# Ledger of designs, part 18: peptides against a protein of PDB entry 7Z53

Target 1, 150 residues: chain A of PDB entry 7Z53
Amino acid sequence: PRIKNQADCIPFFRSCPACPGSNITIRNQINALTSFVDASMVYGSEEPLARNLRNMSNQLGLLAVNQRFQDNGRALLPFDNLHDDPCLLTNRSARIPCFLAGDTRSSEMPELTSMHTLLLREHNRLATELKSLNPRWDGERLYQEARKIV

## One batch from the design tools (peptide; aimed at target 1 R51 Q67)

Design b2_p16_1 (made by RFdiffusion4)
Pose (drawn by RFdiffusion4):
Formats: C-alpha cells, sequence, structure tokens
Structure b2_p16_1 (pose): chain A 150 residues (1-150), chain P 16 residues (1-16); non-standard residues A16 CSO
C-alpha cells in the first residue's frame, strides 16, 4: 500500500550474537541491561555510564542535570554526545541533541523522555531530603540511598 | 570523573 518499488526494502540489522562466528553453538542474543526491576533506565547498567550520570561537583549524591536548559526552573536530562545522533535531524535549526539517561532510547518519544526526566528529578529530591535528615552522609551514601528508594 | 563532568557540562552549554 505504500512502497510500490519491490527493489526497495525496509532496513534491519540482525541482533548481535553472544558467540560470534560459531558453528558449534546455537545462536543466541544479548541483553545489555540488568534484568532486575532496579531503575537501570535511570542509573545505567555499566559502571562508566553510571559515573557519567552522576553529579561529581559536590557530595550531595545527585544525578547530573542539563546545564543550558531548564523546564520552568526544574531540571532536564543532560545531553549525550553521540556519534550518530538522530535527534539533531528532527529539527536542523533547533540543534537540540539526544538526552543522556540510564538507557540509550530515552529520546525515542518525548513522552518517554518525560518519564525519565521525572525520575531524575525524583532522585535529586530524595537525595536532598536525605541530606537534611542525615548531614553526616557523604555523596556516595546519599546516591545509593536515593537509588534504592527510586 | 569530575573532569568528565566538566566536559559534559561544557557540551550541554554549547548546544541549542
Amino acid sequence: as target 1 above (150 residues)
Amino acid sequence: DLHSQEERDAFDRSQG
């Protein structure tokens, strides 16, 4: 009904196999995330990304927030610096990149981005309250406690 | 890690 040219096709990349190039093993695929319901979409599933998502400027246990833009004084997710950045393409003049989040698909829909941004703010809210209650806690403890709650 | 944060923050400020 839409593609009249049969020489055309819809693009598709096979998933990456767990055992590349093998003739012995039955091909299986890979999960890049923790299977647990643990908010890995907020905090990351790999140690370097997790550090990049944190605010390292102080001992407050906060996740990083966008430094150029706010939503009526509230935090937005930080930008990611991707090589193949699809978000810039949606509006050339706006030059707004994809967001950095615990998962790489946070920008797929603005509706989805809103849920990520909401959980980012909630973490920082909890970390702030926990600091008021327990001034002796360092940045790592505040981070872990808020993460545990989220 | 702090330096990487500064790089990301600079990137945030340079966009849009």

Design b2_p16_1_s1 (made by RFdiffusion4, then SolubleMPNN; from b2_p16_1, 8 letters changed)
Fold by OpenDDE base, seed 2:
Structure b2_p16_1_s1 (fold): chain B 150 residues (1-150), chain A 16 residues (1-16)
Amino acid sequence: as target 1 above (150 residues)
Amino acid sequence: DLEEYLRRAAFDKSTG
């Protein structure tokens, strides 16, 4: 299901009901916990994905953010560019594509999406602070240092 | 943690 009021809410999507006790739900939560330890759900475990999750338009070491939506001024995850985007297909009227994150399940469970979003914001906050403290650091240094802190 | 990294960053700023 999709959230109908997309103006006031994060445009979450669930591909299927997340029923507690189901194997799918439990598995996803376990995987999320593992990813949370190193924040791999945010940064990605593969180098190509990790690069795609970064804001490469500047040297601020930031993660990419959604260019269409914000949550009361706060950043949201960027959209992915998928062929046959399942998020678009489930609700054609909403026209909200799947989110891009280090975890491909980010759009399947709002709980994961929320966690990814919070960590995205935290990374960017940290990168901003590090930039203030170390103006000479380039984007790579800022990104890596912020990643270590998260 | 954040505090440790901030201290390191401050040091780097002063010496770099």
Scores: peptide ipSAE 0.041, ipTM 0.639, DockQ to the pose 0.021
OpenDDE base, seeds 1, 3, 4, 5: peptide ipSAE 0.017, 0.016, 0.016, 0.015; ipTM 0.505, 0.505, 0.406, 0.412; seed 5 fails the geometry check

Design b2_p16_1_s2 (made by RFdiffusion4, then SolubleMPNN; from b2_p16_1, 8 letters changed)
Fold by OpenDDE base, seed 3:
Structure b2_p16_1_s2 (fold): chain B 150 residues (1-150), chain A 16 residues (1-16)
Amino acid sequence: as target 1 above (150 residues)
Amino acid sequence: DLEEYEKQAAFDKSTG
């Protein structure tokens, strides 16, 4: 369940929210975040974008991950393929393209990038767990069920 | 929600 009294909580993007007035678990804090976040920012509002955000190379119902970089072995958002990539244009020395996410602003705000990355990892974790519990489910079913939980 | 799902999943794994 989500946090019951959110007024007593202070959210932080790179740490767990502070809830001094209640016994809140880490998982409950995550639930509060996922309930607040519009899932369309992670999965995409349009079907073509949603498909591009998925890993279609297998039947595991996973979201696509970055193929070039990882964060200490953990998944990062995939890169977008823009004609005139704003991320490359704004910082020429970094040579890092924009991330692909449901929200086009994901690369503009580090907080959004981090949140989307966490939700990506959570989705893939859930899909993996669902696969172990339901080995006969195809990728579409796994993806949809994981999406409902996130 | 997620917590209930995880509890149920853990239970299913332990009893399956």
Scores: peptide ipSAE 0.022, ipTM 0.530, DockQ to the pose 0.019
OpenDDE base, seeds 1, 2, 4, 5: peptide ipSAE 0.019, 0.022, 0.021, 0.021; ipTM 0.509, 0.530, 0.543, 0.504; seeds 1, 4 fail the geometry check

Design b2_p16_1_s3 (made by RFdiffusion4, then SolubleMPNN; from b2_p16_1, 8 letters changed)
Fold by OpenDDE base, seed 5:
Structure b2_p16_1_s3 (fold): chain B 150 residues (1-150), chain A 16 residues (1-16)
Amino acid sequence: as target 1 above (150 residues)
Amino acid sequence: DYEAYLERAAFDLSTG
């Protein structure tokens, strides 16, 4: 949604403010975020990458999440497996590899990383809810439907 | 560890 009153807003990606004091629901906020990004940056623009971004260990239609770290119990982006990982080379002391996402810039821009993380969480939330509502849906159906809703 | 993750994030903020 278009935010007109920006007095209590925090600047975010693409100069779109986040207004915690507004009447915008969480869902509307997510919709606003997706309106400014190509979903291919989250899900992958090509089928091989898209499959690599999915959790294929079950039929829950989930995107893959980080297996090493969580943010207070919430999901983080999975790590990539780059031969010459620029993230590792840039900060050798941290030893944190680049994140795997549909956009290679995800590890370069914190704002983009945050957005990808939020959309990852939202997708998985939606997939979980859809599974609850439609228990007979397989992982592919859940993934596709959640992707369309995001 | 998680502190390294945060350090990476902070570094990205400073250089990105």
Scores: peptide ipSAE 0.040, ipTM 0.474, DockQ to the pose 0.045
OpenDDE base, seeds 1, 2, 3, 4: peptide ipSAE 0.033, 0.024, 0.025, 0.033; ipTM 0.538, 0.506, 0.611, 0.444; seed 1 fails the geometry check

Design b2_p16_1_s4 (made by RFdiffusion4, then SolubleMPNN; from b2_p16_1, 9 letters changed)
Fold by OpenDDE base, seed 3:
Structure b2_p16_1_s4 (fold): chain B 150 residues (1-150), chain A 16 residues (1-16)
Amino acid sequence: as target 1 above (150 residues)
Amino acid sequence: DLENYLKQKAFDLSTG
């Protein structure tokens, strides 16, 4: 359908990668951040939740990981601690609690669960690398710097 | 390269 109200449209343009007439093409492009990613779904938007999502047992700036299960040696999201856990109630035989994440819907949407898991692993990877590069940084510094990169 | 990026960032934080 043809949109008549052009005032509500956001123009989107893509450059052509081909430049006929020259055998050698040099692209001088400026990389700019044109989008913002809200990582609150991973880290939590509230301070109490953010603290619960962190591994506070050391000064490595890590996010908390599941203490019961791993995915072929790789980290999974930690379990939440809900009195009336809907994940336990919907499938009583599985006895698997809901995951704890910055977004409460993480266990309700498999896409979010996967994304949060990947970003959890990425954060911890970054924090570990930052610790190697900056051994004197404490857990708070490592956590914040890794969060900025994610 | 992520390692180089992180090193540069660490340097900027220490000197800037």
Scores: peptide ipSAE 0.022, ipTM 0.489, DockQ to the pose 0.022
OpenDDE base, seeds 1, 2, 4, 5: peptide ipSAE 0.018, 0.019, 0.019, 0.017; ipTM 0.441, 0.445, 0.397, 0.430; seed 2 fails the geometry check

Design b2_p16_2 (made by RFdiffusion4)
Pose (drawn by RFdiffusion4):
Structure b2_p16_2 (pose): chain A 150 residues (1-150), chain P 16 residues (1-16); non-standard residues A16 CSO
Amino acid sequence: as target 1 above (150 residues)
Amino acid sequence: SEEEREAQEKVERELE
């Protein structure tokens, strides 16, 4: 009903196999995230990304926030610096990149981005309250405690 | 803030 040219096709990449190039093993696929319900969409599933998502400027246990833009004085997710950045393409003049989050699909829909941004703010809210209660806690403890709650 | 930008840039360099 839409593509009248049968020489055309819809693009598709096979998932990456767990055992590349093998004739012995039955091909299986890979999960890049922790299977646990653990807010890995907020905090990341690999150690470097997790550090990049954190605010390292102080001992407050905060996740990083966007430094150029705010939503009526509230935090937005930080931008990611991707090579193949699809978000810039949606509006050439706006030049607004994809967001950095615990998962790589956070910008797929604005509705989805709103939920990520919400959980980012909630973490920082909890870390702030926990600092008021326990001034002796360092940045790592505040981070871990807020993460545990989220 | 300025401090946050500087810390973020440092983290990015360290992770390169």

Design b2_p16_2_s1 (made by RFdiffusion4, then SolubleMPNN; from b2_p16_2, 12 letters changed)
Fold by OpenDDE base, seed 2:
Structure b2_p16_2_s1 (fold): chain B 150 residues (1-150), chain A 16 residues (1-16)
Amino acid sequence: as target 1 above (150 residues)
Amino acid sequence: SAAAAEAQAAQRAANA
């Protein structure tokens, strides 16, 4: 590999180019990222991903949290289950897989990881509060209402 | 719902 210090390496994949014009035009990228405004980075834009990001073990409307690690008792993003996990490949000694989030960049940028973590915690906090205020709401209602507030 | 609106208002106040 070109870079010998693998501890500082993060594998990146480039999206497919869009060629609307001649070679003289600026090369465009296909926008594969969703909007930050709609919080899809937290909840996911696709239903299968959205379901994987939720805690489906109860009716509390919570997002899934990491099952191995916590930050002083606070939740962390859950790990993904990738066949060829780039995070594991980047640092084979650390053995920390990539985080699962609505944004695939969550493990590539520490700032995004932090923000996603905070929003995860906020969602779960809101869902918990909404459960207290509305004890008859099911998990779907709690999840959707918390999502609207975030 | 009314409770959701209240929670949202409280959140806005907390974030101000």
Scores: peptide ipSAE 0.027, ipTM 0.553, DockQ to the pose 0.023
OpenDDE base, seeds 1, 3, 4, 5: peptide ipSAE 0.046, 0.023, 0.019, 0.007; ipTM 0.448, 0.541, 0.427, 0.401; seed 1 fails the geometry check

Design b2_p16_2_s2 (made by RFdiffusion4, then SolubleMPNN; from b2_p16_2, 9 letters changed)
Fold by OpenDDE base, seed 2:
Structure b2_p16_2_s2 (fold): chain B 150 residues (1-150), chain A 16 residues (1-16)
Amino acid sequence: as target 1 above (150 residues)
Amino acid sequence: SAAEAAAQARVEAENA
């Protein structure tokens, strides 16, 4: 989504030196759209990545959120922990790491970042609602049920 | 039931 409170939000830079060219961006968009069908771009297609995208500190079935920044109190994607982070390398002055999402393009294209952010928020909203409706569900159940709805 | 609650959540999500 569009960042509403610029003062409290991290800057985003649309640059990816490792993925240059209009054709590559178009293909990346197409790939992201196809992955949208199964929401793999949000949840990850591999279990290790999926686990990293989840909040494992509780049994609420939530996806992990950024621990440093919010958008007017709303969640942002967590940062990845990449050695030689391309986002950091692209703009050393900004010092903003790449976001962690279900695909590696989350910080390469603002459109994908926005989409991932919205779906992150929606998942967490759904998980919260499901917890209210089904208080005895554990985090795995909440996560999976929310994922089904998204 | 849990299934009914989940279904209700889907409805609410669609209307949100």
Scores: peptide ipSAE 0.029, ipTM 0.566, DockQ to the pose 0.025
OpenDDE base, seeds 1, 3, 4, 5: peptide ipSAE 0.027, 0.029, 0.021, 0.024; ipTM 0.557, 0.541, 0.548, 0.534

Design b2_p16_2_s3 (made by RFdiffusion4, then SolubleMPNN; from b2_p16_2, 12 letters changed)
Fold by OpenDDE base, seed 5:
Structure b2_p16_2_s3 (fold): chain B 150 residues (1-150), chain A 16 residues (1-16)
Amino acid sequence: as target 1 above (150 residues)
Amino acid sequence: SAAEAAAQAAQREANA
């Protein structure tokens, strides 16, 4: 799993028990990974969520990134703002909330989280390059074009 | 697509 290469462990909350060597776990992981083919899990399928996943503080067409932590200088998923955040219950001392992504399962499976993170970085990379190539594009154009490429 | 490439890369990493 990609999570093994992270600088810091990513906390997760599982609603159901999972055993690394179980067939069920393996299948679930495979299904989760294959669902990223269309990247809808990264961008969100609903407009309100999609907007919340974007960095709206500039016209760079970027997805929002974590404001507190980075992985060896690379972006991490932003935190969600849940009323009753289950991730905070996992380790009350750490006080790390759930990640925000197009999939609510982003903080349930480290592999899923890592995939979201990877695609987040890729989107932002593409948007950055597109901005360099097309300096007159606004944030919406950059976001949409990068999303299409992903 | 980038998503497909990323998925393939992730799969390779998972298998390693």
Scores: peptide ipSAE 0.051, ipTM 0.486, DockQ to the pose 0.023
OpenDDE base, seeds 1, 2, 3, 4: peptide ipSAE 0.049, 0.051, 0.048, 0.046; ipTM 0.455, 0.460, 0.472, 0.436; seeds 1, 3 fail the geometry check

Design b2_p16_2_s4 (made by RFdiffusion4, then SolubleMPNN; from b2_p16_2, 7 letters changed)
Fold by OpenDDE base, seed 5:
Structure b2_p16_2_s4 (fold): chain B 150 residues (1-150), chain A 16 residues (1-16)
Amino acid sequence: as target 1 above (150 residues)
Amino acid sequence: SEAERAAQAAVEAENA
């Protein structure tokens, strides 16, 4: 699914110098789709990245969300903190940095951004529901259980 | 899994 309601969306685009041709772009997209089976592109494959993708300000087991923008009240991916942010370099007037996700290509293709956003929302929805059903679970358990379902 | 179902839905959406 694609993010709707552009009025509340982030106008972003990042150039992909590592994609010299359409074939590479298509391959990356296919690989990304395949990797969603284990959701590693959402949660990150490295522990430091995985922790950075989580909301650690509470015990709700949530993934971090964008603090500047929402999609008609719904969550968007958080921004990354890159020294030389290619998204900022692509469109200097927009001043929108790259998204932070388990896949570094999230800001390269709107399709990936949409998918990651959807799965972010799904995780947080599941975590919220699990908290309602199991009010004594801490944030770690909520996060892990939601991740297992995704 | 939810991720797999979501991926399939995304493919369908992009093809529409």
Scores: peptide ipSAE 0.027, ipTM 0.498, DockQ to the pose 0.023
OpenDDE base, seeds 1, 2, 3, 4: peptide ipSAE 0.028, 0.027, 0.027, 0.031; ipTM 0.495, 0.534, 0.500, 0.540; seeds 1, 3, 4 fail the geometry check

Design b2_p16_3 (made by RFdiffusion4)
Pose (drawn by RFdiffusion4):
Structure b2_p16_3 (pose): chain A 150 residues (1-150), chain P 16 residues (1-16); non-standard residues A16 CSO
Amino acid sequence: as target 1 above (150 residues)
Amino acid sequence: TEIIPQDEREAFDRSH
């Protein structure tokens, strides 16, 4: 009904195999995330990304927030610096890149981005309250406790 | 993914 040219096709990349190039093993695929319901979409599933998502400027246990833009004084997710950045293409003049989150698909829909941004703010809210209660806690403890709650 | 310094991450946000 839409593509009249049969020489055309819809693009598709096979998933990456767990055992590349093997003739012995039955091909299987890979999960890049923790299977647990653990908010890995907020905090990341790999150690370097997790560090990059954290605010390292102080001992407050906060996740990093966007430094150029706010939503009526509230935090937005930080930008990611991707090579193949699809978000810039949606509006050339706006020059607004994809967001950095615990998962790489946070910008797929604005509705989805809103849920990520919401959980980012909630973490920082909890970490702030926990600091008021337990001033002796360092940045790592505040981070872990808020992460546990979220 | 690699570790990115804090100031570099902030600078990137401000430049965009």

Design b2_p16_3_s1 (made by RFdiffusion4, then SolubleMPNN; from b2_p16_3, 9 letters changed)
Fold by OpenDDE base, seed 3:
Structure b2_p16_3_s1 (fold): chain B 150 residues (1-150), chain A 16 residues (1-16)
Amino acid sequence: as target 1 above (150 residues)
Amino acid sequence: AEVIPQEELQQFDLEN
């Protein structure tokens, strides 16, 4: 059940605070900034989109990353597969399609693209750590638990 | 971000 007295609590997961009296062990300071972020822009608000944003090639609970490009070895958002890709149409010489994200505006707003990229990396980092701590978890569990923490 | 083992995470879910 959700803790009602939030005055003595620290924001922890996206929807839950950590309060004194809980048996949970807090090892590090909670990053409250990410807990209040609307992650629908990263994970998608619709199940078909959410599924397309995931790496389904393994059971690691990862989000899909760009298969063509990296940023100094770091992951980038995957490309979308639009029939009439507006990103390609607006700049024919660049030949760079729109990125696939939970928000279709990601390619239109560089700020969103950057934030999506950072949260993508954070999710995959968390999923990787969760896998090491909980090797019995399948990809679905890893994905969901990482999503809760981001 | 806080990474929690399965047992502790499950306990958190039960308590909240």
Scores: peptide ipSAE 0.020, ipTM 0.421, DockQ to the pose 0.024; fails the geometry check
OpenDDE base, seeds 1, 2, 4, 5: peptide ipSAE 0.012, 0.007, 0.008, 0.009; ipTM 0.396, 0.426, 0.410, 0.386; seeds 1, 2, 4, 5 fail the geometry check

Design b2_p16_3_s2 (made by RFdiffusion4, then SolubleMPNN; from b2_p16_3, 10 letters changed)
Fold by OpenDDE base, seed 3:
Structure b2_p16_3_s2 (fold): chain B 150 residues (1-150), chain A 16 residues (1-16)
Amino acid sequence: as target 1 above (150 residues)
Amino acid sequence: SEVVPEEERKQFDLEN
């Protein structure tokens, strides 16, 4: 998540108090904001799930995005592929399956879905910028470095 | 940009 107002210090911190003014402070601000959400809910706490959440079609270190829908051109979470999809069962008329995220509860709470979507976009943005800055980095390095920032 | 140079990140990681 991008901080628009850089005039005010954020009263949250992970490593140190987050006041704007440098890339490091911006990183701290982002980390402070994302610290309220367990990163494992975005990236997955288990390796098999983590791999499923990644875009493995290239070496860009990106997270997988929805292949069917976009939000005005912006990425959405990919759909899960559950045999008995509880989201489909809950509202049969909507025919919208559960989203795939690090937390299975992501589709149960709209707030989590929204946050995960934002963090997905942020990760992919960061990975893209890191690729530009470090063109020799492979997908694994890009993914891990972007993950550290989020 | 939120992306910080690698050297600064390394220094930050060492200090924190």
Scores: peptide ipSAE 0.012, ipTM 0.357, DockQ to the pose 0.022
OpenDDE base, seeds 1, 2, 4, 5: peptide ipSAE 0.014, 0.007, 0.012, 0.007; ipTM 0.422, 0.386, 0.329, 0.380; seeds 1, 2, 4, 5 fail the geometry check

Design b2_p16_3_s3 (made by RFdiffusion4, then SolubleMPNN; from b2_p16_3, 5 letters changed)
Fold by OpenDDE base, seed 5:
Structure b2_p16_3_s3 (fold): chain B 150 residues (1-150), chain A 16 residues (1-16)
Amino acid sequence: as target 1 above (150 residues)
Amino acid sequence: SEIIPQEEREAFDLAN
């Protein structure tokens, strides 16, 4: 959500050069990305799309991941199910459909695809950690809290 | 840590 009173903000910083550790460094990098990214590009600005981007098979608050491919064991964006998939039409031999993301232009701009992939992974990481810290939270709570952090 | 404490986040959500 939009910050209305920055004076009462939680001490969450997008960068901390004085903070050591690999995990903190990675967090700073991811936070730097999200500082310039509308979260709607990852989560979808409309509820029907947002639901399609979520993993609804469990109560872990995860975003859906590709079921066919991985990047060295890391998650990739799920494929979309467009009636006239422009990605399939562009290269009929490759037979690779468009990715499903919050921004319909994600498949049109590979730069967005890579960024969205990283944010997908971060969301799922956060949701997993939040589940560990808050075992009684349901999928909706985990999803929303992870979304707030991203 | 990269995880904001729940209490602090809830306070933030209430304030905004």
Scores: peptide ipSAE 0.013, ipTM 0.439, DockQ to the pose 0.026
OpenDDE base, seeds 1, 2, 3, 4: peptide ipSAE 0.015, 0.009, 0.018, 0.011; ipTM 0.475, 0.439, 0.478, 0.456; seeds 1, 3 fail the geometry check

Design b2_p16_3_s4 (made by RFdiffusion4, then SolubleMPNN; from b2_p16_3, 8 letters changed)
Fold by OpenDDE base, seed 3:
Structure b2_p16_3_s4 (fold): chain B 150 residues (1-150), chain A 16 residues (1-16)
Amino acid sequence: as target 1 above (150 residues)
Amino acid sequence: SEVIPQEERQRFDLEN
């Protein structure tokens, strides 16, 4: 559930809610946290990268998630597949490769990694809900609509 | 931009 006490929330929104009295709610962004984030960091600014960040195994419009690790059942960013992985080189003992994200710096700054992870989870959550609300939407439509909200 | 039925939107917000 969302935080009910607005005093404990960031009082900034990117879009206005729907007009009262309507049976339809129109929103540009559901997650207020994305109001201060360039979504290109999550989705990639180039099409080849954007495709690599997506889960292409189904038509659910999901972003790819880590296949090796989870955080208490929650998704983590997928690993990149770099030949000379700088993350592996900087800490040989950890043997953790760089994460794959829209921004190549995602693994260099923990704050970026955490933000990308949160937005990954939010996208997949939104895509899942949109699938329930719009069963006829294909993966491309789900992905794009979720992307617009994030 | 997203268009969602009001009741379903409220349910979504309450569940998350």
Scores: peptide ipSAE 0.010, ipTM 0.451, DockQ to the pose 0.024
OpenDDE base, seeds 1, 2, 4, 5: peptide ipSAE 0.009, 0.013, 0.011, 0.009; ipTM 0.420, 0.453, 0.436, 0.427; seeds 1, 2, 4, 5 fail the geometry check

Design b2_p16_4 (made by RFdiffusion4)
Pose (drawn by RFdiffusion4):
Structure b2_p16_4 (pose): chain A 150 residues (1-150), chain P 16 residues (1-16); non-standard residues A16 CSO
Amino acid sequence: as target 1 above (150 residues)
Amino acid sequence: SFQPITGPHPFHRRAS
């Protein structure tokens, strides 16, 4: 009903196999995230990304926030620096890149981005309250406690 | 939702 040219096709990349190039093993696929319901979409599933998502400027246990833009004084997710950045393409003049989050698909829909941004703010809210209660806690403890709650 | 920040605000240093 839409593609009249049968020489055309819809693009598709096979998933990456767990055992590349093998003739012995039955091909299986890979999960890049923690299977647990643990808010890995907020905090990341690999140690370097997790560090990049954190605010390292102080001992407050915060996740990083966008430094150029705010939503009526509230935090937005930080931008990611991707090589193949699809978000810039949606509006050339706006030049707004994809967001950095615990998962790489946070910008797929603005509705989804809103939920990520919400959980980012909630973490920082909890870390702030926990600092008021327990001034002796360092940045790592505040981070872990807020993460546990989220 | 993307209002440019013109006033003071908390700074965040990323580990990148």

Design b2_p16_4_s1 (made by RFdiffusion4, then SolubleMPNN; from b2_p16_4, 8 letters changed)
Fold by OpenDDE base, seed 3:
Structure b2_p16_4_s1 (fold): chain B 150 residues (1-150), chain A 16 residues (1-16)
Amino acid sequence: as target 1 above (150 residues)
Amino acid sequence: RFDPITGPHPVYITGR
């Protein structure tokens, strides 16, 4: 290989191609995201991920927040649990994992991280207000109604 | 990350 130092290599995978029809000659990747505007960058496009992004310890319909850090009392994105976490590899001394969000790019740039953080805070704000207005709603309904507003 | 349809997917980090 041309690159001698492979210890800090970031794995790169090409997306699988969609099966072309008889009149399609251009290679298209398989779409793994929802096809409608649903804030999937916050909530995820798949149910297992969506569940992992939720705070399931109560019936408040909240998204999960960081358990180690806060920003002056304000919530931050939760950490992901990656076997080979690239955020840990880039700065081994800081020991800060990548963030978990509906979009896998949540840690790509500070601007994107900030937007994910803002939307997480907004969801939790909405869920809290909805709980105040509707005390009988359970966590599932609070989560879904807040998600519809975001 | 693994996807049952697309297989392994790249991970994104700040500074790439």
Scores: peptide ipSAE 0.019, ipTM 0.298, DockQ to the pose 0.024
OpenDDE base, seeds 1, 2, 4, 5: peptide ipSAE 0.006, 0.000, 0.006, 0.000; ipTM 0.309, 0.224, 0.299, 0.243

Design b2_p16_4_s2 (made by RFdiffusion4, then SolubleMPNN; from b2_p16_4, 8 letters changed)
Fold by OpenDDE base, seed 1:
Structure b2_p16_4_s2 (fold): chain B 150 residues (1-150), chain A 16 residues (1-16)
Amino acid sequence: as target 1 above (150 residues)
Amino acid sequence: MFDPITGPHPVYVTGR
């Protein structure tokens, strides 16, 4: 188990309520995801998140990668920058922040982390190959075309 | 789905 010390509290937040109208008798949760098979787990469902997931330091159309760690030269998911990072709170000894992905569950279990990492790597591979094939494409076009393929 | 980190993620209730 990831949590060994029961003296540490697990941050548990109730989902935000959806307030669609005036006569809300039943509390529903806000939907934060798309219902489409659109790889939103990789790219996010909202523009601000999508931007944060991108490497904006160049015009290569790449997703952001971890700057602290690599897997034998291979990219890992970037860390999130949460004020109250649940990953840091639940395992203070490891000192590993939560990963940033289109899906907030990217740090929930290794299987999800692995899938997100794989898809991030694939996007960056595709964007790199597309740049090689199309040297005149800008970073936005590379990103979007890679995203269409993923 | 219960996220042990963030709590219960909003379950899509398909509105009737």
Scores: peptide ipSAE 0.000, ipTM 0.242, DockQ to the pose 0.022
OpenDDE base, seeds 2, 3, 4, 5: peptide ipSAE 0.000, 0.000, 0.000, 0.000; ipTM 0.247, 0.252, 0.225, 0.197

